# Peptides against a protein of PDB entry 4Y8H: the designs that were tried, part 102

Target 1, 196 residues: chain A of PDB entry 4Y8H
Amino acid sequence: TSIMAVTFKDGVILGADSRTTTGAYIANRVTDKLTRVHDKIWCCRSGSAADTQAIADIVQYHLELYTSQYGTPSTETAASVFKELCYENKDNLTAGIIVAGYDDKNKGEVYTIPLGGSVHKLPYAIAGSGSTFIYGYCDKNFRENMSKEETVDFIKHSLSQAIKWDGSSGGVIRMVVLTAAGVERLIFYPDEYEQL

## One batch from the design tools (peptide; made by RFdiffusion4, then SolubleMPNN)

Design b2_p27_4_s4 (from b2_p27_4, 12 letters changed)
Fold by OpenDDE base, seed 3:
Structure b2_p27_4_s4 (fold): chain B 196 residues (1-196), chain A 27 residues (1-27)
Amino acid sequence: as target 1 above (196 residues)
Amino acid sequence: SMEEEYQKKVEETMAKLKEAGPSKLFV
């Protein structure tokens, strides 16, 4: 898996590959690793497919309840719920989560929750087995307050490199753009990103 | 309460995960 989320001028963009594995083998299954937990709060998932989906389902449910009582939750609130679940169940879960969201007050925010259930707020985050290959690239090329187009290109190039070197990453690159204007889903196919 | 409903959801979901056994698919 190769996943990332990047804050930019107008919000945040999440990105992910789609490859699914079973042990050391590639499974003939495409997974959408970008999961909605609220209108403008999404997550990237790595690790156990079942574990990460279960966690996301619980968080989505919690945020629905929260909304009914208190209104729209912040991205920080969502990250806290993810963290609590991952930390309290760390002995039974294999999950790495990146939480990203947009609201008018806080703009785009990214929280990474690695295995173990710690939480880190960052301007951008990368995770999954493919992330090990792109730390240097991302550090060199990330800039704060990029445009939407620059950020899409940054994510596309980053994930393309991760996929190139990580056998557990591949398929399509999906992105979700979260801004004041709304939610936009993007998809890029191998023929597009392999040429980068 | 909202908290009680949430905790119930957590418990039920985690129980289902445990019953399913080791994960076969990874992302």
Scores: peptide ipSAE 0.564, ipTM 0.935, DockQ to the pose 0.862; fails the geometry check
Fold by OpenDDE base, seed 2:
Structure b2_p27_4_s4 (fold): chain B 196 residues (1-196), chain A 27 residues (1-27)
Amino acid sequence: as target 1 above (196 residues)
Amino acid sequence: SMEEEYQKKVEETMAKLKEAGPSKLFV
């Protein structure tokens, strides 16, 4: 898996490859690792497919309840719920989560929740087995307050590099753009990103 | 209460995970 989320001028963009594995084998090339937990709060999933999906389902449910009583939750609130679930159940879960969201007050925010259930707010985050190959690239090329287009390109190039080196990453690159204007889903196929 | 409903959801979901056994698919 190669996943990332990047804050930019107008919000945040999540990105992910689509490969799933069973042991050493490729199981699926088209898995959606970008999961909605609220209208403009999404997450990237790494680790056990079942564990991460279960966590996301619980968080989505929590945020629905929250919304009914208190209005739209913040991204920080969502990250806190993820953190609590991951930390309190760390002995039974294999989950790495990047939470990203947009709201008018806080704009785009990214929270990374690695194994163990700590939480870290960052301007951008990368995770998954492919992330090890792109720390240097991302550090060199990330800039704060990029445009949408610059950020899409940054993510596309980053994940393309991760996929080139990580056998557990591949398929399509999916992105979700979260801004004041709404939610936009993007998809890039191997024929495009392999040439980068 | 909201908290009670949430905790119920957590418990039910975690129970299902436990019953399902070891993970077969990874992302």
Scores: peptide ipSAE 0.536, ipTM 0.931, DockQ to the pose 0.901; fails the geometry check
Fold by OpenDDE base, seed 5:
Structure b2_p27_4_s4 (fold): chain B 196 residues (1-196), chain A 27 residues (1-27)
Amino acid sequence: as target 1 above (196 residues)
Amino acid sequence: SMEEEYQKKVEETMAKLKEAGPSKLFV
């Protein structure tokens, strides 16, 4: 898996590959690793498919309840719920989560929750087995307040590099753009990103 | 209460995960 989320001028973009594995083998399945937990709060999932889906389902449920009583939750609130679940159940879960969201007050925010259930707020985050190959690239090329197009390109190039080196990453690159204007889903196929 | 309902959801979900056994698919 290669996942990332990047804050930019107008909000935040999440990105992910789609490869699934079973043990050391590639599974004949394409997974959408970008999961909605609220209108403009999404997450990237890495680790156990079942575990991460369950966690996301619980968070989505929590945020629905929250919204019914208190209105739209903040991204920080969502991250806190993820953190609590991951930390309290760390012995039974294999989950790496990146939470990203947009609201008018805080704009785009990214929270990374690695194994163990710590939480870190960052301008951008990378995770998954492929992330190890692109720390240097991301550090070199990330800039604050990029345009949408620049950020899409940054994510596309980053994930493309991760996929090149990580056998557990591949398939399509999906992105979700969260801004004041709404939610936009993007998809890029191997024939496109492999040429980068 | 909402908190009780939430905790119930957590417990039920985690129980189902445990019953399902080790994960076969990874992302």
Scores: peptide ipSAE 0.561, ipTM 0.933, DockQ to the pose 0.848; fails the geometry check
Fold by OpenDDE base, seed 4:
Formats: sequence, C-alpha cells, structure tokens
Structure b2_p27_4_s4 (fold): chain B 196 residues (1-196), chain A 27 residues (1-27)
Amino acid sequence: as target 1 above (196 residues)
Amino acid sequence: SMEEEYQKKVEETMAKLKEAGPSKLFV
C-alpha cells in the first residue's frame, strides 16, 4: 500500500493506490483505501483490510452520533477517535491510518496514526509499505499552500514512484479532494502515471 | 446515552473482528 494526504491552499487531498495483497501474493482485487467517515473527513487505510475497515466503521458511527448531538465534528475530533481505537487495541490491530479533513475554521488538516496508536498532526503524511521509497521525494517536493493542480501532481508523482518500487502497491491511483467547494473524487490509471 | 451506544458499537465490531480470525487481505 501507498497512501498519503496533503494539505494545500484550498484544503486537503488524500491519495492511495488500489492494490490488495494476500500475504506475499497480489490479490485479484482493487481496494478503495480512501474511506469516508464524515462529509469532509476521510481516511487513508493501510494494513489489515478487516482491521482498518472495522476502525473506520466505528469512527463513522461515532461521528454520526456526534453530529446528531453537537453538529459537525472537527478533523481533530475524528483523529482523536481513531487514535483511541488504535491505541487501545494496538496489540490486536494491524492498522496505519491517515486522517484528513476540511472545515472552514481549520481548513485542511492531516493527522497520521501509525501502528501503536500515536497521533501526529502534519502538513502532509505518507504511509504504507510504499511510503518508505518516497520519503526523500516528498520531503524535497512538498510545498505549503500549493494549488489544487500542483497538489494533485505532487501526489500522482509520489504514488507513482512508490508503486514503481513497492510490489505491494499498484493498480489505480485514487484521490479525494476536500475543500469549501465540496468533495471531489479523482482516479488515475497505470497508462498515465507509469509514464511519469 | 450516546457514549453507551458508541461503546456497544466498539465492542460488537471488535468482537466480530476477533471471531473472523487473522486477516487474509491487506491494503
């Protein structure tokens, strides 16, 4: 898996590959690793498909309850719920999660929750087995307050590089853009990103 | 209460996860 989330001028963009594995083998399945937990709060999932889906389901439920009582939750609130679940169950879960969201007050925010259940607020985050190959690239090329187009390009190039080197990453590159304007889903196919 | 409902959801989901055994699919 190769996943990332990047804050930019107008909000935040999440990105992910779609390859699914079964142990050491590539599974014949395309997985959407970008999961909605609230209207403008999403997460990237890495690790056990079952574990990460379970966590996301719980968080989504929590945020639904929260919304019914208190209104729209902040991204920080969502991240805290993810953190608690991952930390309290760290011995039984294989989950790396990036939480990203947008609201008018805080704009785009990214929180990374690696194995163990710590939480880190960052301007951008990368995770998954493919991330190890692109730390240098991302550090060199990330800039704060990029345009949407620049950010899409940054994510596309980053994930393309991760996919090139990580046998556990591949398929399509999926993105979710969260801004004041709403939610936009993007998809890029190998024929495009392999040429980068 | 909201908290009670949430805790039930957590418990039920985690129980199902344990019952399913080791994950066969990874992302």
Scores: peptide ipSAE 0.571, ipTM 0.938, DockQ to the pose 0.855; fails the geometry check

Design b2_p27_5_s2 (from b2_p27_5, 14 letters changed)
Fold by OpenDDE base, seed 2:
Structure b2_p27_5_s2 (fold): chain B 196 residues (1-196), chain A 27 residues (1-27)
Amino acid sequence: as target 1 above (196 residues)
Amino acid sequence: MSYDPSKIEPAKKWKEEQKKKVEEKFA
């Protein structure tokens, strides 16, 4: 898996590959690793497909009930719910999560929750087996307050490099753009990003 | 993303248990 989320001028963009593995083998199954937990709060998932889906479902349910009583939750609130679930169940769940969201007050925010259930707020985050290959690239090329187009390109190039070197990453690159204007889903196919 | 079919049922059970806990928090 190669996943990342990047804050930018107008909000935040999440990105992910779609490859699914079974043990050491590539599976025919494709996974949407970008998961909605609220209208403008999404997550990137790494690790166990079943575990991370279950966690995301519970967070979504939590945030639905939260919304009914208190109004729209902040991204930080969502991250705290993820953190609590991951920490309390660290012995039986395999999950690496990046939480990203947008609201008018806080704009785009990114929280990374690695295995173990710690939480870190960052301007951008990368995770998954493919991320190990692109720490240097991302560190050199990330800039704060990029445009939407610059951020899409940054994510596309980053994930393309990760996929190139990580056998556990591949397929399509999906992105979710969260801004004041709404939610936009993007998809890029191998014939496009492999040429970068 | 790793797919392990053996984790599907345990995850479903876990999810149902967690839903109850969430409901209790908001009761």
Scores: peptide ipSAE 0.731, ipTM 0.970, DockQ to the pose 0.841
Fold by OpenDDE base, seed 1:
Structure b2_p27_5_s2 (fold): chain B 196 residues (1-196), chain A 27 residues (1-27)
Amino acid sequence: as target 1 above (196 residues)
Amino acid sequence: MSYDPSKIEPAKKWKEEQKKKVEEKFA
């Protein structure tokens, strides 16, 4: 898996590959690793498909009940719910999560939740087995307050490099753009990103 | 992302337990 989320001028963009593995083999199953937990709060998932989906489902449920009583939750609140679940179940859980969201007050925010259930707020985050190959690239090329187009390009190039070197990453690159204007889903196919 | 069918049922059971805990927090 190769996943990332990047804050930019107008909000935040999440990105992920779609490859699924089973044991030592690449599975035919395509996984959507970008998961909605609230209107403009999403997460990137790595690790166990079953475990991370279960966590995301519970967070979504939590935020639904939260909204009914208190109104729209902040991204920080969502990250806190993820953190608690990951920490409390760390002994039986294989999950790497990046939480990203947009609201008018805080704009785009990114929280990374690695194995163990810690939480870290960052301008951008990368995770998954492919992330090890792109730390240097991302550090050199990330800039704060990029445009939407610059950010899409940054994520596309980053994930392309991760996929190139990580056998557990591949398939399509999916992105979700969260801004004041709404939610936008993007998809890029191998024929496009492999040439980068 | 790893797909392990053996984790599906345990995850479902876990979700049901967690749902109750969430509901208790908002009761």
Scores: peptide ipSAE 0.731, ipTM 0.970, DockQ to the pose 0.843
Fold by OpenDDE base, seed 4:
Structure b2_p27_5_s2 (fold): chain B 196 residues (1-196), chain A 27 residues (1-27)
Amino acid sequence: as target 1 above (196 residues)
Amino acid sequence: MSYDPSKIEPAKKWKEEQKKKVEEKFA
């Protein structure tokens, strides 16, 4: 898996590959690793498909009930729910999560929650088995307050590089753009990103 | 993303337990 989320001028963009593995083998199954937990709060998932989906489902349910009682939750609130679940179940669940969201007050925010269940607020985050190959690239090329197009390109190039080197990453690159204007899903196919 | 069918049922059970906890929090 190669996943990332990047804050930019107008909000935040999440990105992910779609490859699924079974043990050491590449599976024919394609996974959407970008998961909605609230209107403009999404997450990137790595690790166990079953575990991460279960966690995301519980967070989504939590935020639904939260909304009914308190109104729209902040991205920080969502991240805290993820953190609590991941920390409390770290011995039983294999989950690496990046939480990203947009609201008018805080704009785009990114929180990374590694396997141990810690939480870190960052301007951008990368995770998954492919992330190890692109830390240097991302550090050199990330800039704050990029445009949407610049951010899409940054994510596309980053994930393309991760996929190139990580056998557990591949397929399509999916992105979700979260801004004041709404939610936008993007998809890029191997023919588009392999040549980058 | 790792697909392990053996984790499906445990995850479902876990979800049911967690769902109850969430409901209790907001009751």
Scores: peptide ipSAE 0.732, ipTM 0.970, DockQ to the pose 0.834
Fold by OpenDDE base, seed 3:
Structure b2_p27_5_s2 (fold): chain B 196 residues (1-196), chain A 27 residues (1-27)
Amino acid sequence: as target 1 above (196 residues)
Amino acid sequence: MSYDPSKIEPAKKWKEEQKKKVEEKFA
């Protein structure tokens, strides 16, 4: 898996590959690793498909009940819920999560929750088995307050590089853009990003 | 992302338990 989330001028963009593995083999199954937990709060998932989906489902449910009583939760609140679940179940769950969201007050925010259940707020985050190959690239090329287009390109290039080196990453690149204007889903196919 | 069918049922059970905890928190 190769996943990332990047804050930019107008909000935040999440990105992910779609490859699924089973044991030591690449599966034909394609996974959407970008998961909605609230209208403008999403997550990137790595690790166990079942575990991470279960966590995301519980967070979504939590935020639904939260919303009914208190109104729209902040991204930080969502990250806290993820953190608690991941920490309390760290011995039984294999989950790497990046939480990203947008609201008018805080704009785009990114929280990374690695194995163990710690939480870190960052201007951008990368995770998954493919991330190890692109730390240098991302560090050199990330800029704060990029445009939407610049950020899409940054993510596309980053994940493309990760996929080149990580056998557990591949397929399509999906993105979710979260801004004041709403939610937008993007998809890029190998024929496009492999040439970058 | 790894797919392990053996984790499906345990995850479902876990979710049901967690759902109850969430409901209790907001009761």
Scores: peptide ipSAE 0.733, ipTM 0.970, DockQ to the pose 0.841

Design b2_p27_5_s3 (from b2_p27_5, 16 letters changed)
Fold by OpenDDE base, seed 1:
Parts: sequence; C-alpha cells; structure tokens
Structure b2_p27_5_s3 (fold): chain B 196 residues (1-196), chain A 27 residues (1-27)
Amino acid sequence: as target 1 above (196 residues)
Amino acid sequence: LSFDPEKIEPAKKWKEKQLKKVEKKFS
C-alpha cells in the first residue's frame, strides 16, 4: 500500500494505489483506500482492510451524529475521533490512517495516525509499505501552496516511485481533491504513471 | 491494504461495540 495526502494552495488532495494483497496473492483491482467520512473530510487507509473499514464506518457515523447536533465538524475533530479509536484498540489493530479535509476557516489540513494511535498534523503525509521508498523524494519535491496541477503531479510522481519498488503497491492511482469548489475524483492508469 | 478474511467477523463485532459506545456518548 502507498497512500498520501498533500495540502496545497486551494485545499488538499488525497492519493492512493489500488493493489490488494492476501498472503502471497497480489491483485491489481481497484480498492477503496480513499474513504469518505464527511462531505469534505476523507481518509487514506493502510493495514487491515477489515479493521480500517470498521474504523472509518464508526467515524462516519460519529461525524453524522456530531453534524446533527453541532454542525459541520472540523478536520481536527475527525482526526481526534480516528485517534481515539486507533489508540484504544492499538493492541488488536493494524492500521495506518491519514485524515484530510477542507473547510473555509482552516482550508486544507492533513493529520497522520500511524500504528499506535498517535496523531500528527502535517503539511503533507505519506504512509503504507510503499512510503518507505519515497520519504526522500517527497521531502525534496514538496512545496507549500502549490497549484492543483502541481500537487497532482507531485502525488502522481511520488506514488509512481513507491509502486516501482513496493511489491504490495500497484494498480491505478486514485486521488480525491477537496476544495471550496467541492470534491473531485481522479484516476491514473499504469500506462500513464509507469513512464514517469 | 491487506485483506484478511479471518478478521472480518472480529472487525464487525468490534464495530458494533464501538457504534454502541458512540451512540451512548450522544444520548
């Protein structure tokens, strides 16, 4: 798995590969590693598909109840709910989660929740088995307040590099763009990113 | 992401437990 989220001038973009692994079996089908928990709050998931799906469902439900009583939650609030669930269940949970969201007050925000259930606010975050191969690349090439196009290219190149070296990553690259204008979904195929 | 079929049922039970906890928090 290779996942990342990047803040930029107009909001935040989440990105993920789509490969699924079960033991020695590798499948390049499209998987749901980018998951909505609120209109403009999404997450990237790594680790156990079943565990992280359950967490995301719980958070989504929590945020729905929150919205009914208090209005639209902040990205920080969503990250806090994720953190609590991951921390309380850390002994029985294999999960790496990146939470990203946009609102008019805070703009694009990214929170990373690694195994263990800590939470860290960052301008961008990477996770998954493929992330080990791209720390250097991302550090070298990330810039604050990039354009949408620059950010898409940054994520595409980063995940392409991760996929080249990580046997547990591959398939299509999916992205979700969160801005004031709304939510946009992008997809890039191997024939496009393998040449990068 | 890794897919482990053996963890599906435990995850469902855990989810149900946590959902009940969340519901109580907002009651």
Scores: peptide ipSAE 0.168, ipTM 0.724, DockQ to the pose 0.859; fails the geometry check
Fold by OpenDDE base, seed 2:
Structure b2_p27_5_s3 (fold): chain B 196 residues (1-196), chain A 27 residues (1-27)
Amino acid sequence: as target 1 above (196 residues)
Amino acid sequence: LSFDPEKIEPAKKWKEKQLKKVEKKFS
């Protein structure tokens, strides 16, 4: 898996590959690793498909009930719910999650929750087995307050590099753009990103 | 993401328990 979320001028963009593995083998299964937990709060999933799907479902329900009683939750609140689940159940879960969201007050925010259930707020985050190969690239090329187009390109190039080196990453690159204007889903196919 | 068929049912059961806890928290 190669996943990342990047804050930018107008909000935040999540990105992910789509490859699924079983053991040491590539599974004949494509997964959407970008998962909605609220209208403008999404997450990137790495680790166990079953565990992370369960976590996301729980958080989604939590935020639905939260909204009904208290109004729209902040991204920080969502990250806290993820953190609580991951930390309290860390002995039984294999999950690495990046939470990203947008609201008018806080704009785009990114929270990374690695294995163990710690939480870290960052301007951008990368995770998954493919992330190891692109820490250097991302550190050199990330800039704060990029445009949408610059951020899409940054994510596309980053994930493309991760996929080149990580056998557990591949397929399509999906992105979700969260801004005041709404939610936009993007998809890029190998014929495009492999040329980068 | 890794797909492990053996984790499907345990994860579902765990999720069901957690959902009940969430519901109780907001009741």
Scores: peptide ipSAE 0.784, ipTM 0.978, DockQ to the pose 0.886
Fold by OpenDDE base, seed 3:
Structure b2_p27_5_s3 (fold): chain B 196 residues (1-196), chain A 27 residues (1-27)
Amino acid sequence: as target 1 above (196 residues)
Amino acid sequence: LSFDPEKIEPAKKWKEKQLKKVEKKFS
């Protein structure tokens, strides 16, 4: 898996590959690793497909009930819910989560929750088995307050590089753009990103 | 992501328990 989320001028963009593995083998299964937990709060999932889906479902329900009583939750609140689940169950879960969201007050925010259940707020985050190959690239090329187009390009190039080196990453690159204007889903196919 | 079919049912049961906890929190 190669996943990332990047804050930019107008919000935040999440990105992910789609490859799934089964044991030591690449599964002929395409998965959507970008999961909605609230209108403009999404997450990137790495690790166990079953564990991370369960976590996301729980958080989604939590935020639904939260909204009914208190109004729209902040991204920080969502990250806290993820953190609590991952930390309290760290011995039984294999999950790496990046939480990203947008609201008018805080704009785009990114929280990374690695294995163990710690939480870190960052301007951008990368995770998954492919992330190890792109720390240098991302550090060199990330800039604060990029445009949407610049950020899409940054994520596309980053994940493309990760996929080149990580056998557990591949397939399509999906993105979710979260801004004041709404939610936008993007998809890029190998024929495009492999040429980068 | 790693797909492990043996984890499907345990994760589902675990999720159900957690959802009940969430409901209680907001009751």
Scores: peptide ipSAE 0.783, ipTM 0.977, DockQ to the pose 0.876
Fold by OpenDDE base, seed 4:
Structure b2_p27_5_s3 (fold): chain B 196 residues (1-196), chain A 27 residues (1-27)
Amino acid sequence: as target 1 above (196 residues)
Amino acid sequence: LSFDPEKIEPAKKWKEKQLKKVEKKFS
């Protein structure tokens, strides 16, 4: 898996590959690793498909109930819910989560929750087995307050490199753009990103 | 993501427990 979320001028963009593995094999299953937990709060999932889907489902339900009583939750609140689940159940879960969201007050925010259940607020985050191959690239090329187009390109190039070197990453690159304007889903196929 | 069929049912059961906890938190 190669996943990332990047804050930018107008909000935040999540990105992910789609490859699924089964044991030592690449599964003939394409998964959407970008998962909605609220209207403008999404997450990137790495690790166990079952564990991370369960976590996301719980958080989504939590935020639904939260909304019914208190109104729209902040991204920080969502990250806190993820953190509590991952930390309190660290012995039984294999999950790496990046939480990203947008609201008018806080704009785009990114919270990374690695294995173990710590939480880190960052301007951008990368995770998954492919992330180790792109730390250098991301560090050198990330800039704060990029445009949407610049950020899409940054994510596309980053994930393309991760996919190139990580056998557990591949398929399509999906992105979710969260801004004041709404939610936009993007998809890029190998014929496009492999040549980058 | 890694798909492990052996984890499907345990994850579902675990999720159900957590969902009940969530409900109690907001009751």
Scores: peptide ipSAE 0.782, ipTM 0.977, DockQ to the pose 0.881

Design b2_p27_5_s4 (from b2_p27_5, 12 letters changed)
Fold by OpenDDE base, seed 1:
Structure b2_p27_5_s4 (fold): chain B 196 residues (1-196), chain A 27 residues (1-27)
Amino acid sequence: as target 1 above (196 residues)
Amino acid sequence: LSYDESKIKPAEEFKEKKLKEVEEKFS
């Protein structure tokens, strides 16, 4: 898996590959590793497909009930719910999650929750087995307050490099753009990103 | 992401338990 989320001038963009593995083999299943937990709060999933799907479903329900009583939750609130689940159940879960969201007050925010259930707020985050190959590239190329186009290109190039070297990453690159204007889904296929 | 058949049932049971806890929190 190669996943990342990047804050930019107008909000935040999440990105992910789509490859899944079964044991030591690449599985035919193509998964959407970008998962909605609220209108403009999404997450990137790595680790166990079953564990992370369960966690995301729980958080989605939590935020639904939260909204009914208190109004729209902040991204920080969502990250806190993820953190609590991952930390309190760390012995039974294999989950690495990046939480990203947008609201008018806080703009785009990114929280990374690695194995163990710690939480870290960052301007951008990368995770998954492919992330080890792109720490250098991301550090050199990330800039704060990029445009949407610059951020899409940054994520596309980053994940392309991760996929190139990580056998557990591949397939399509999916992105979700969260801004004041709404939610936009993007998809890029191997024929495009392999040429980068 | 890794797909492990043996983890499906435990994850579902975990989910069911936690969803009930969420309901209790907001009841």
Scores: peptide ipSAE 0.778, ipTM 0.976, DockQ to the pose 0.883
Fold by OpenDDE base, seed 5:
Structure b2_p27_5_s4 (fold): chain B 196 residues (1-196), chain A 27 residues (1-27)
Amino acid sequence: as target 1 above (196 residues)
Amino acid sequence: LSYDESKIKPAEEFKEKKLKEVEEKFS
């Protein structure tokens, strides 16, 4: 898996590859690694498909009930719910989560929750087995307050590099753009990103 | 993202348990 979320001028963009594995083999199963937990709060999933799907479903339900009583939750609140689940159950879960969201007050925010259930707020985050190959690239090329187009290109290039080196990453690159204007899904195919 | 069949049932049980806890929290 190669996943990332990047804050930019108008909000935040999440990105992910689409490859799934079964042990040492590539599985013929397509999993959406970009998962909605609220209108403008999404997450990137790495680790166990079953574990992370369960976590995301629980958080989605939690935020639904939260909204009914208290109004729209902040991204920080969502990250806190993820953290509680991941930390309190760390002995039984294999989950790496990046939480990203947008609201008018806080704009785009990114929280990374690695194995163990710690939480870290960052301008951008990368995770998954492919992330180890692109820490240097991302650090060198990330800039704050990029445009949408610049951020899409940054994510596309980053994930493309990760996929080149990580056998557990591949397929299409999916993105979700969260801004004041709404939610936008993007998809990029190997014929495009492999040439980068 | 790894698919492990042995983790499906435990994850489902975990989910069911936690969903009930969420309901109780907001009841």
Scores: peptide ipSAE 0.772, ipTM 0.976, DockQ to the pose 0.865
Fold by OpenDDE base, seed 3:
Structure b2_p27_5_s4 (fold): chain B 196 residues (1-196), chain A 27 residues (1-27)
Amino acid sequence: as target 1 above (196 residues)
Amino acid sequence: LSYDESKIKPAEEFKEKKLKEVEEKFS
């Protein structure tokens, strides 16, 4: 898996590959690793497909009930719910989560929750087995307050590089753009990103 | 993401348990 989330001028963009593995083998399954937990709060998933799906479903329900009583939750609140689940159940879960969201007050925010259940707020985050290959690239090329187009390109190039080196990453690159204007879903195919 | 069929049932049970806890929290 190669996943990332990047804050930019107008909000935040999440990105992910789509490859699924079974043991040491690539599964013939395309999975959506970008999961909605609220209108403008999404997450990137790595680790166990079953574990992370369960976690995301729980958080989604939590935020639904939260919204009904208190109004729209902040991204920080969502990250806190993820953290509690991951930390309190770390012995039974294999989950790496990046939480990203947008609201008018806080704009785009990114929280990374690695294995173990710690939480870190960052301008951008990368995770998954493919992330190890692109720390240098991302650190060199990330800039704060990029445009939407610049950020899409940054993510596309980053994930493309990760996929080149990580056998557990591949397929399509999906992105979700969260801004004041709404939610936009993007998809890029190998014929495009492999040429970068 | 890794798919492990053996983890499906445990994850579902975990989910059901936690969903009930969430309901209780907001009841």
Scores: peptide ipSAE 0.781, ipTM 0.977, DockQ to the pose 0.908
Fold by OpenDDE base, seed 4:
Structure b2_p27_5_s4 (fold): chain B 196 residues (1-196), chain A 27 residues (1-27)
Amino acid sequence: as target 1 above (196 residues)
Amino acid sequence: LSYDESKIKPAEEFKEKKLKEVEEKFS
């Protein structure tokens, strides 16, 4: 898996590959690793497909009930719910999650929750087995307050490099753009990103 | 993401348990 989320001028963009593995083998399954937990709060999932899906479903429901009683939750609130689940159940879960969201007050925010259930707020985050190959690239090329187009390109190039070197990453690159204007899904196929 | 069929049932049970806890929290 190669996943990332990047804050930019107008909000935040999440990105992910789609490859699924089973043991040492590539599974014949294309998985959407970008999961909605609220209108403008999404997450990137790595680790166990079953564990992370369960966590995301729980958080989604939590945030639905939260909204009913208190109004729209902040991204930080969502991250805290993820953290509690991951930390309190770390002995039984294999989950690496990046939480990203947008609201008018805080704009785009990114919280990374690695194995163990800690939480870290960052301007951008990368995770998954493919992330090890792109720490240098991302550190060198990330800039704060990029445009949407610059951010899409940054994510596309980053994930392309991760996929190139990580056998557990591949398939399509999906992105979700969260801004004041709404939610936009993007998809890029190997024929495009392999040429970068 | 790694798919392990042996983790499906435990994850589902975990989810069901936690969903009930969420409901109770907001009751």
Scores: peptide ipSAE 0.778, ipTM 0.976, DockQ to the pose 0.904

